# Ledger of designs, part 58: peptides against a protein of PDB entry 5ONS

Target 1, 181 residues: chain A of PDB entry 5ONS
Amino acid sequence: MFKKFDEKENVSNCIQLKTSVIKGIKNQLIEQFPGIEPWLNQIMPKKDPVKIVRCHEHIEILTVNGELLFFRQREGPFYPTLRLLHKYPFILPHQQVDKGAIKFVLSGANIMCPGLTSPGAKLYPAAVDTIVAIMAEGKQHALCVGVMKMSAEDIEKVNKGIGIENIHYLNDGLWHMKTYK

## One batch from the design tools (peptide; made by RFdiffusion4, then SolubleMPNN)

Design b2_p15_5_s2 (from b2_p15_5, 6 letters changed)
Fold by OpenDDE base, seed 2:
Structure b2_p15_5_s2 (fold): chain B 181 residues (1-181), chain A 15 residues (1-15)
Amino acid sequence: as target 1 above (181 residues)
Amino acid sequence: SAAEAQQEALELFAE
């Protein structure tokens, strides 16, 4: 989603949200990420304005105090930014790729099944379309936010093709967009 | 800090 993303060229505008809209978004976030509920007032304090940065390709980025928190495309589900995920790694269920897959993930490549079933990888139960944090063998922090294109069960059975779609990865255009006020 | 952790992560993934 952000392989060729550039803040200077791909941001259209920024809007400040009404209180009622913020409330709705918070409810959506809790529904998507139940584990975030106890932390949401810390992540999105009531006293702080919430903004949406509107980008090309129908991408929207939710921000508070300049911090990029979540993003979505075409009014689809919200994804946490890697920067938020690094603060709150429990927001998403995890999958772990082997060390050989790291360089490909960091180039924006989708995660192929063998990279999730090989020694060094860890594949956890997850349904199709689940948004997941991609961890890496021997690494502490998530390097990617992805979406399961196959269930974990099917990844193990089929073990070929795209297992997880790469949505947002470390050092992509969104990552380089550190803050926006 | 979280910022430090993010920087460390980037460095850890650098080739």
Scores: peptide ipSAE 0.038, ipTM 0.672, DockQ to the pose 0.052
Fold by OpenDDE base, seed 4:
Structure b2_p15_5_s2 (fold): chain B 181 residues (1-181), chain A 15 residues (1-15)
Amino acid sequence: as target 1 above (181 residues)
Amino acid sequence: SAAEAQQEALELFAE
């Protein structure tokens, strides 16, 4: 989603949200990520305005005090940014790729099934379309936010093709967009 | 800090 993203070229405008809209978004976030509820007031304090940064390709980024928290495309589900995920790693269920897959993930490539079934990988139960944090063998921090294109069960059975779609990865255009005031 | 950890994250994945 952000492989060729550049803040100067791809940001259109920024809108400050009304209180009612913010409340709706918070409810949606809790629905998508139930574990975030106890932390949401810390992530999005009531006293701080919430903004949407509108970008090309129908991308919207949710921000508070310039911090990039979540993003979505075409009014779809919200994804946490890697920067938020690093602070709150439990927001998403995890999947772990083997060491050999790291370089490909960091180039924006989708995660292939063998990279999730190899000895250095860890594949946890997850349904298709689940948003997941991609971890790596021997590494502590998530390097990618992805979407399951197969269930974990099917990844193990088929073991070929795209298992997880790469949505946002470390050092992509969104990562380089540290803040937006 | 969390910010420092995020900045260092890139280096952790460098091969």
Scores: peptide ipSAE 0.035, ipTM 0.662, DockQ to the pose 0.050
Fold by OpenDDE base, seed 3:
Structure b2_p15_5_s2 (fold): chain B 181 residues (1-181), chain A 15 residues (1-15)
Amino acid sequence: as target 1 above (181 residues)
Amino acid sequence: SAAEAQQEALELFAE
């Protein structure tokens, strides 16, 4: 989603949200990520304005105090940014790729099934379409936010093709954006 | 943790 993204070229405008809209978004976030509820007042303090950064290709980034928190495309589901996920790693269920898959993930490649079933990888139960944090063998922080294209069960059985779609990864255009006010 | 995350990212790219 952000392979060729550049803040100067791809940001259109920034809008401060009304209180009623913020309430609706918070409810959506709790529905998508139930574990975030106890932390939401810390992530999005009531005293701080919430903004949407509108980008090309119908991408919207949710921000508070310039910090990039979540993003979505074409009014689809919200994804946490890697920067938020590093602070709150429990927001998403995890999947772990082996060492060999790391360089491909960091190039924006989708994650193939063998990279999730090999020694060094860890595959946890997850349904198709689940948004997941991609961890790397021997590393502490997520390197990618992805979407399950197969269930974990099917990945193990079929073990061929795209298991997880790469949505946002370390050193992509969103990562380089860092902040926006 | 932000500094740690950046350091780990650099380590990942060094591999």
Scores: peptide ipSAE 0.033, ipTM 0.678, DockQ to the pose 0.048
Fold by OpenDDE base, seed 1:
Structure b2_p15_5_s2 (fold): chain B 181 residues (1-181), chain A 15 residues (1-15)
Amino acid sequence: as target 1 above (181 residues)
Amino acid sequence: SAAEAQQEALELFAE
């Protein structure tokens, strides 16, 4: 989603959200990520304005005090930014790729099944279309936010093709954006 | 922390 993303070229505008809209978004976030509920007032304090950075290709980035928190495309599901996920790693279920897959993930490539089934990888139960945090063998922090294109069960059975779609990864355009005030 | 995450990201790029 952000492989060729550039703030200067791809951001259209930024709007401050009304209270009612913010409430709706918070409810949606809790529905998508139940584990975030106890932390949501810390992540999005009631007294702080919430903004949407509107980008090309129907991408919207939710921000509070300049911090990029979540993003979505075409009013689909919200994804946490890697920067938020690094602070709150429990927001998403995890999958772990082996060492060999790291360089490909960091190039924006989708995660192939062998990178999730080989020694050093850890594949946890997850249904197709689940948003997941991609961890790396021997590393503490997520390197990618992805979407399961196959169930974990099918990844193990088929063990070829795209297992997880790469949505947002370390060093992509969104990562380099850092803040927006 | 954010600083730790940044450092680890740099290490990942070295792979």
Scores: peptide ipSAE 0.032, ipTM 0.678, DockQ to the pose 0.050

Design b2_p15_5_s3 (from b2_p15_5, 9 letters changed)
Fold by OpenDDE base, seed 3:
Structure b2_p15_5_s3 (fold): chain B 181 residues (1-181), chain A 15 residues (1-15)
Amino acid sequence: as target 1 above (181 residues)
Amino acid sequence: SLEEAQKKALELLAK
């Protein structure tokens, strides 16, 4: 989603959200990520304005105090930014790729099934369409936010093709957009 | 370049 993204070229405008809209977004975030509820007031304090950075290709980025928290495309589900996920790694369920897959993930490639079933990988139960944090063998922090294109069960059984779609990865265009006020 | 970006990403991951 952000392989060719540049803040100077792809950001259209920024709007400050009304209280009613913020409440709706918070409820949606809790629905998508139940584990975030106890932390949401810390992540999005009531006293702080919430803004949406509107970008090309129907991308919207949710920000508080200049920090990029979540993003979505075409009013689809919200994804956490890697920067937020590094602070709150429990927001998403995890999947771990083996060492050999790391270089490809960091090029924006989708995660193939063998990279999730081989020694060094860890595959946890997850349904298709689940947003997941991609972990790397031997590393502490997530390198990618992805979406399950197959269930964990099918990944193990079929073990061929795209298991997880790469949505956001370390050092992509969104990562380079550190803050926006 | 893509190769340079990959190198930087790996450096970030190594931290």
Scores: peptide ipSAE 0.259, ipTM 0.853, DockQ to the pose 0.037
Fold by OpenDDE base, seed 1:
Structure b2_p15_5_s3 (fold): chain B 181 residues (1-181), chain A 15 residues (1-15)
Amino acid sequence: as target 1 above (181 residues)
Amino acid sequence: SLEEAQKKALELLAK
């Protein structure tokens, strides 16, 4: 989603959200990420304005005090930014790729099944379309936010093709954006 | 700090 993303070229505008809209978004976030509920007031304090940075290709980035928290495309599900995920790693279920897959993920490539079934990988139960944090063998921080294109069960059985779609990865255009006031 | 950890993670993962 952000392989060729550039803040200067792809950001259109920034709007401050109304209270009613913020409430709706918070409810959606809790529905998508139940574990975030106790932390939501810390992540999005009521006293702080919430903004949406509107980008090309119907991408919207949710921000508070300049911090980029979540993003979505075409009013689809929200994804946490890697920067937020690094603060709250429990927001998403995890999948782990082997060492060999790391360089491909960091180039924006989708995660192929063999990178999830090898001895250095860890594949946990997950249904198709589940948003997941991609961890790496021997590493502490998530390197990618992805979406399951196959169930964990099918990844193990078929073990060929795209297992997880790469949505946001370290050093992509969104990562470089850092903050937006 | 978180920023330092993120930077280190990028360096470790990218290299």
Scores: peptide ipSAE 0.146, ipTM 0.769, DockQ to the pose 0.049
Fold by OpenDDE base, seed 5:
Structure b2_p15_5_s3 (fold): chain B 181 residues (1-181), chain A 15 residues (1-15)
Amino acid sequence: as target 1 above (181 residues)
Amino acid sequence: SLEEAQKKALELLAK
């Protein structure tokens, strides 16, 4: 989603959200990420304005105090940014790729099944379309936010093709954006 | 700091 993203070229505008809209978004976030509910007051303090950075390709980035928290495309599901995920790693269920897959993930490539089934990888139960944090063998921080294109069960059985779609990864255009005020 | 940790993680991951 952000492989060719550039803040200078791809950001259209920024709008401050009304309280009613913020409430709606918070409810959506809780529905998507039930474990985030106790933390929302910390992540999105009531005293701080919430903004949406509107980008090309119908991408919207939710921000508080310039921090990029979540993003979505075409009013689809919200994804946490890696920067938020690094603060709150429990927001998403995890999958772990082997060390050999790291360079490909960091190039924006989708995660192929062998990278999830090989030694050093850890594949946890997850249904198709689940948004997941991609961890790497021997590394502490998530390197990617992805979406399961196969169930964990099918990844193990088929073990070929795209297991997880790469949505947002370290060093992509969103990562380099860092903040927006 | 978190920023430092993130930078370090990126460096370690990307080499």
Scores: peptide ipSAE 0.043, ipTM 0.646, DockQ to the pose 0.049
Fold by OpenDDE base, seed 2:
Structure b2_p15_5_s3 (fold): chain B 181 residues (1-181), chain A 15 residues (1-15)
Amino acid sequence: as target 1 above (181 residues)
Amino acid sequence: SLEEAQKKALELLAK
């Protein structure tokens, strides 16, 4: 989603959200990520304005005090940014790729099944279309936010092709934004 | 800081 993304070229505008819209978004976030509910007041304090950075390709980034929290495309599901996920790693279920897959993921490549079934990888139960945090063997922080294109069960059985779609990865265009006020 | 940790993670992961 952000492989060729550049803040200067791909941001259209930024709007401050009304209270009612913020409440709706918070409810959506809780629905998507039930475990986030106790933390939302910390992540999105009521005293702080919430903004949406509107970008090309129908991408919207939710921000508070310039911090990039979540993003979505075409009003689809919200994804946490890696920066937020690093603070709250439990927001998403995890999958772990082996060391060999790291360089490919960091180039924006989708995660292939062998990278999830090989020694050093850890594949946890997950249904297709689940948004997941991609962890790397021997690393502490997530390197990618992805979407299961196959269930974990099918990844193990088929063990070829795209297992997880790469949505957002370390050092991509979104990562480089860092903040937006 | 988080930023420092993230930078370190990126460096480690990018190696």
Scores: peptide ipSAE 0.150, ipTM 0.769, DockQ to the pose 0.049

Design b2_p15_5_s4 (from b2_p15_5, 9 letters changed)
Fold by OpenDDE base, seed 3:
Structure b2_p15_5_s4 (fold): chain B 181 residues (1-181), chain A 15 residues (1-15)
Amino acid sequence: as target 1 above (181 residues)
Amino acid sequence: SAAEAQQEALALMAK
């Protein structure tokens, strides 16, 4: 989603949200990520304005105090940014790729099934379309936010093709945006 | 933290 993204070229405008819209978004976030509920007042304090950074390709980034928190495309599901995920690593269920897959993930490549079934990988139960944090063998921090294109069960059985779609990865255009006030 | 993650990424890219 952000492989060719540049803040100077791809951001259109920024708007401050009304209270009613913020309430709706918070409810949606809790529905998508039930585990975030106890932390949401810390992530999005009531006293702080919430803004949407509108970008090309129908991408919207949710921000508070300049911090990039979540993003979506075409009013689809919200994804946490890696920067938020690194502060709250439990927001998403995890999947782990082996060491050999790391360089490909960091180039924006989708995660192929063998990279999730190898000895250095760890594949946990997850349904198709689940948003997941991609961890790497021997590393502490998530490298990527992805979406399951197959269930974990099907990844193990088929073991070929795209298992997880790469949505947002370290050092992509969104990562380099860092903040926006 | 983000800084630590960036350091991991940079180290991996250098290999």
Scores: peptide ipSAE 0.200, ipTM 0.829, DockQ to the pose 0.045
Fold by OpenDDE base, seed 4:
Structure b2_p15_5_s4 (fold): chain B 181 residues (1-181), chain A 15 residues (1-15)
Amino acid sequence: as target 1 above (181 residues)
Amino acid sequence: SAAEAQQEALALMAK
């Protein structure tokens, strides 16, 4: 989603959200990520304005105090940014790729099934279309946010083709934004 | 942060 993304060229505008809209978004976030509920007040303090950074290709980034928290495309589901996920790693269920897959993930490549079933990888139960944090063998922080294109069960059985779609990865255009006020 | 710097370094090393 952000492989060719550049803040200077791809950000259109920034809008401050109304209280009612913020409430709706918070409810949606809790629905998508139930584990976030106890932490939502410190992630999105009531006293702080919530903004949406509107980008090209129908991408929207949710921000508080300049911190990039979540993003979505075409009013689809929200994804946490890697920067938020590093602070709250439990927001998403995890999958782990082996060491050999790291360089490909960091180039924006989708995660192939063998990279999830090989020694060094860890594949956890997850349904198709689940948003997941991609962990790496021997690394503590997520390197990618992805979407299951197959269930974990099918990845294990078929073990070929695209297992997880790469949505956001370390050092992509979104990562380089850092903040936006 | 230290964590961010570490991950940026990891990303650069993977290139």
Scores: peptide ipSAE 0.029, ipTM 0.664, DockQ to the pose 0.042
Fold by OpenDDE base, seed 2:
Structure b2_p15_5_s4 (fold): chain B 181 residues (1-181), chain A 15 residues (1-15)
Amino acid sequence: as target 1 above (181 residues)
Amino acid sequence: SAAEAQQEALALMAK
């Protein structure tokens, strides 16, 4: 989603949200990420304005105090930014790729099944279409936010093709935005 | 932290 994304080229505008809209978004976030509910007042304090950065290709980024929190495309599901996920790693279920897959993930490549079943990888139960945090063997922080294109069970059984779609990865265009006021 | 994340990102890229 952000492989060729540049803040200067791909941001259209920024809108401050009304209170009612913020409440709606918070409810959506809790529905999608139930574990975030106890932390939502910390992540999105009531005293702080919430903004949407509108980008090309129907991408929207939710921000508070310049911090990029979540993004979505075409009114689809919200994804946490890696920066938020690094602070709250429990927001998403995890999958772990082996060391050999790291360089490909960081180039924006989708995660192939062998990278999730090989030694050094860890494959956890997850249904197709689940948004997941991609962890790297031997690393503390997620390197990617992805979407299961196969269930964990099918990844193990079939063990070929795209297991997880790469949505957002370290050092992509979104990562380089850092903050937006 | 953000600093730790950035450092780890760079380390990952170096691999």
Scores: peptide ipSAE 0.035, ipTM 0.687, DockQ to the pose 0.048
Fold by OpenDDE base, seed 5:
Structure b2_p15_5_s4 (fold): chain B 181 residues (1-181), chain A 15 residues (1-15)
Amino acid sequence: as target 1 above (181 residues)
Amino acid sequence: SAAEAQQEALALMAK
């Protein structure tokens, strides 16, 4: 989603959200990520304005005090940014890729099944379309936010093709934005 | 921390 994303080229505008809209978004976030509810007032303090950075290709980034928290495309599901996920790693279920897959993930490549089934990888139960945090063998921080294109079960059985779609990865265009005020 | 995350990102890129 952000492989060729540049803040100067791809950001259209930024709008401050109404209270009612913020409430709706918070409810959506809790629905998607039930575990976030106790933390939501810390992540999105009531006293702080919430903004949407509107980008090309129907991408919207939810921000508070310039911090990029979540994003979505075409009003689809919200994804946490890696920067938020690093602070709250429990927001998403995890999958772990082996060391060999790291360089490909960081190039924006989708995650192939062998990178999830090989020694050093850890594949946890997950259904198709589940948004997941991609961990790396031997590392502490998620390197990617992805979407299961196959169930964990099918990844193990088929072990060929795209297992997880790469949505957001370290050092992509979104990562390089850092903040937006 | 942000610094730790950035450092780890760089470390990952070095591989």
Scores: peptide ipSAE 0.036, ipTM 0.692, DockQ to the pose 0.047

Design b2_p15_6_s1 (from b2_p15_6, 7 letters changed)
Fold by OpenDDE base, seed 1:
Structure b2_p15_6_s1 (fold): chain B 181 residues (1-181), chain A 15 residues (1-15)
Amino acid sequence: as target 1 above (181 residues)
Amino acid sequence: SAIEEIIAAVEAAQE
């Protein structure tokens, strides 16, 4: 989503959200990520304004005090930014790729099934379309936010083709954005 | 940091 993204070229505008809209978004976030509920007041304090940075290709980034928290495209599901995920790693279920897959993930490539079934990888139960954090063998911080294109079961059985779609990865355009005030 | 090390390693591998 952000492989060719540049803040100067791809950001259109920024709007401050009304209280009612913020409440709706918070409810949606809790539905998507139930584990975030106890932390949501810390992540999005009631006293702080919430903004949406509108970008090209129907991308929206949710921000509080300049921090980039979540993003979505075409009013689809929200994804946490890697920066938020690093602070709250439990927001997403995890999948782990082997060491050899790291360079490909960080190039924006989709995660192929063998990278999830090989020694050093760890594949956990997950349904198709589940948003997941991509971890790496021997690394503590998530490298990527992805979406399961196959179930974990099918990845193990078929072990061929794209297992997880790469949505947001370290050193992509969104990562480089850092903050937006 | 670990993140910076990962990025540096990838950049080096791309050269």
Scores: peptide ipSAE 0.040, ipTM 0.706, DockQ to the pose 0.036
Fold by OpenDDE base, seed 3:
Structure b2_p15_6_s1 (fold): chain B 181 residues (1-181), chain A 15 residues (1-15)
Amino acid sequence: as target 1 above (181 residues)
Amino acid sequence: SAIEEIIAAVEAAQE
């Protein structure tokens, strides 16, 4: 989603959201990520304005005090930014790739099934379309936010093709967009 | 940072 993304070229404008809209978004976030509820008040304090950075390709980034928190495309599901996920790693369920897959993930490649079933990888139960954090063998921080294109069960059985779609990864265009006020 | 080191290592290996 952000392989060729540049803040100067791909951001259209930024709008401050009304209270009613913010309330609706918070409810959506809790529905998508139930574990975030106890933390949402410190992530999005009531006293702080919430803004949407509107980008090309129908991408919207949710921000508070310049911090990039979540993003979505075409009013689809919200994804946490890696920067938020690093602070709150429990927001998403995890999947782990082996050491050999790291360089491919960080080039924006989708995660193939063998990279999730090999020694050093860890595959946890997850349904298709689940948004997941991609961890790497021997690393503490998520390298990527992805979407399950197959269930964990099917990844193990089929063990061929795209298991997880790479949506946002370390050092992509969104990562380089550190803040926006 | 550890994250920056990971990124740097990957970039170095690709060149």
Scores: peptide ipSAE 0.038, ipTM 0.688, DockQ to the pose 0.036
Fold by OpenDDE base, seed 2:
Structure b2_p15_6_s1 (fold): chain B 181 residues (1-181), chain A 15 residues (1-15)
Amino acid sequence: as target 1 above (181 residues)
Amino acid sequence: SAIEEIIAAVEAAQE
């Protein structure tokens, strides 16, 4: 989603959200990420305005105090930014790739099934279409936010093709955006 | 940072 993304070229505008809209978004976030509920007031304090940065390709980034929190495309599901996920790693279920897969993940490549079943990888139960954090062997910080294209069960059984779609990865255009005020 | 180290390591491996 952000492989060729540049803040200077791909951001269209920024709007401040009304209270009612913020409430709706918070509810959506809780539905998607139930574990975030106790932390949501910390992540999005009531006293702080919430903004949406509108980008090309129908991408929207939710921000508070310039911090990039979540993003979505075409009003689809919200994804946490890696920066938020690093602070709250429990927001997403995890999958782990082996050391050899790291370079491919960080190039924006989709995660192939063998990279999730090989020694050093750890495959955890997850249904298709689940948004997941991609971890790597020996690393503490998520490298990527992805979407399961197959269930964990099918990844193990079939072990061929794209297991997880790479949505947002470390050092992509969104990562380099850092903050927006 | 640890994140920067990961990025640097990957970049080094790409060349």
Scores: peptide ipSAE 0.040, ipTM 0.703, DockQ to the pose 0.038
Fold by OpenDDE base, seed 4:
Structure b2_p15_6_s1 (fold): chain B 181 residues (1-181), chain A 15 residues (1-15)
Amino acid sequence: as target 1 above (181 residues)
Amino acid sequence: SAIEEIIAAVEAAQE
């Protein structure tokens, strides 16, 4: 999603959200990520305005005090940014790739099934379309936010093709954006 | 940082 993203060229505008809209978004976030509920007041304090940075390709980034928290495309589900995920690693269920897959993930490549079934990988139960954090053997920080294109069960059974779609990865255009006020 | 180290290592491997 952000492989060729540049904030200077791809950001269109920024809008401040109304209280009612913010409430709706918070409810949606809790629905998508139930574990975030106790932390949401800390992540999105009531006293702080919430903004959406509108970008090309129908990408929207939710921000508070310039911090990039979540993003979505075409009014789809919200994804946490890696920067938020690093602070709250429990927001997403995890999948682990082996050491050899790290360089490919960080190039924006989709995660193929063998990279999730190898000895250094750990594949946890997850349904298709689940948003997941991609971890790596020997690393403690998420490398990527992805979406299961197959269930964990099918990844193990078929073990061929794209297992997880790479949505947002370390050092991509969104990562380099850092903040936006 | 650990993140910076990961990025640096990957970049070095791609050279």
Scores: peptide ipSAE 0.045, ipTM 0.703, DockQ to the pose 0.038

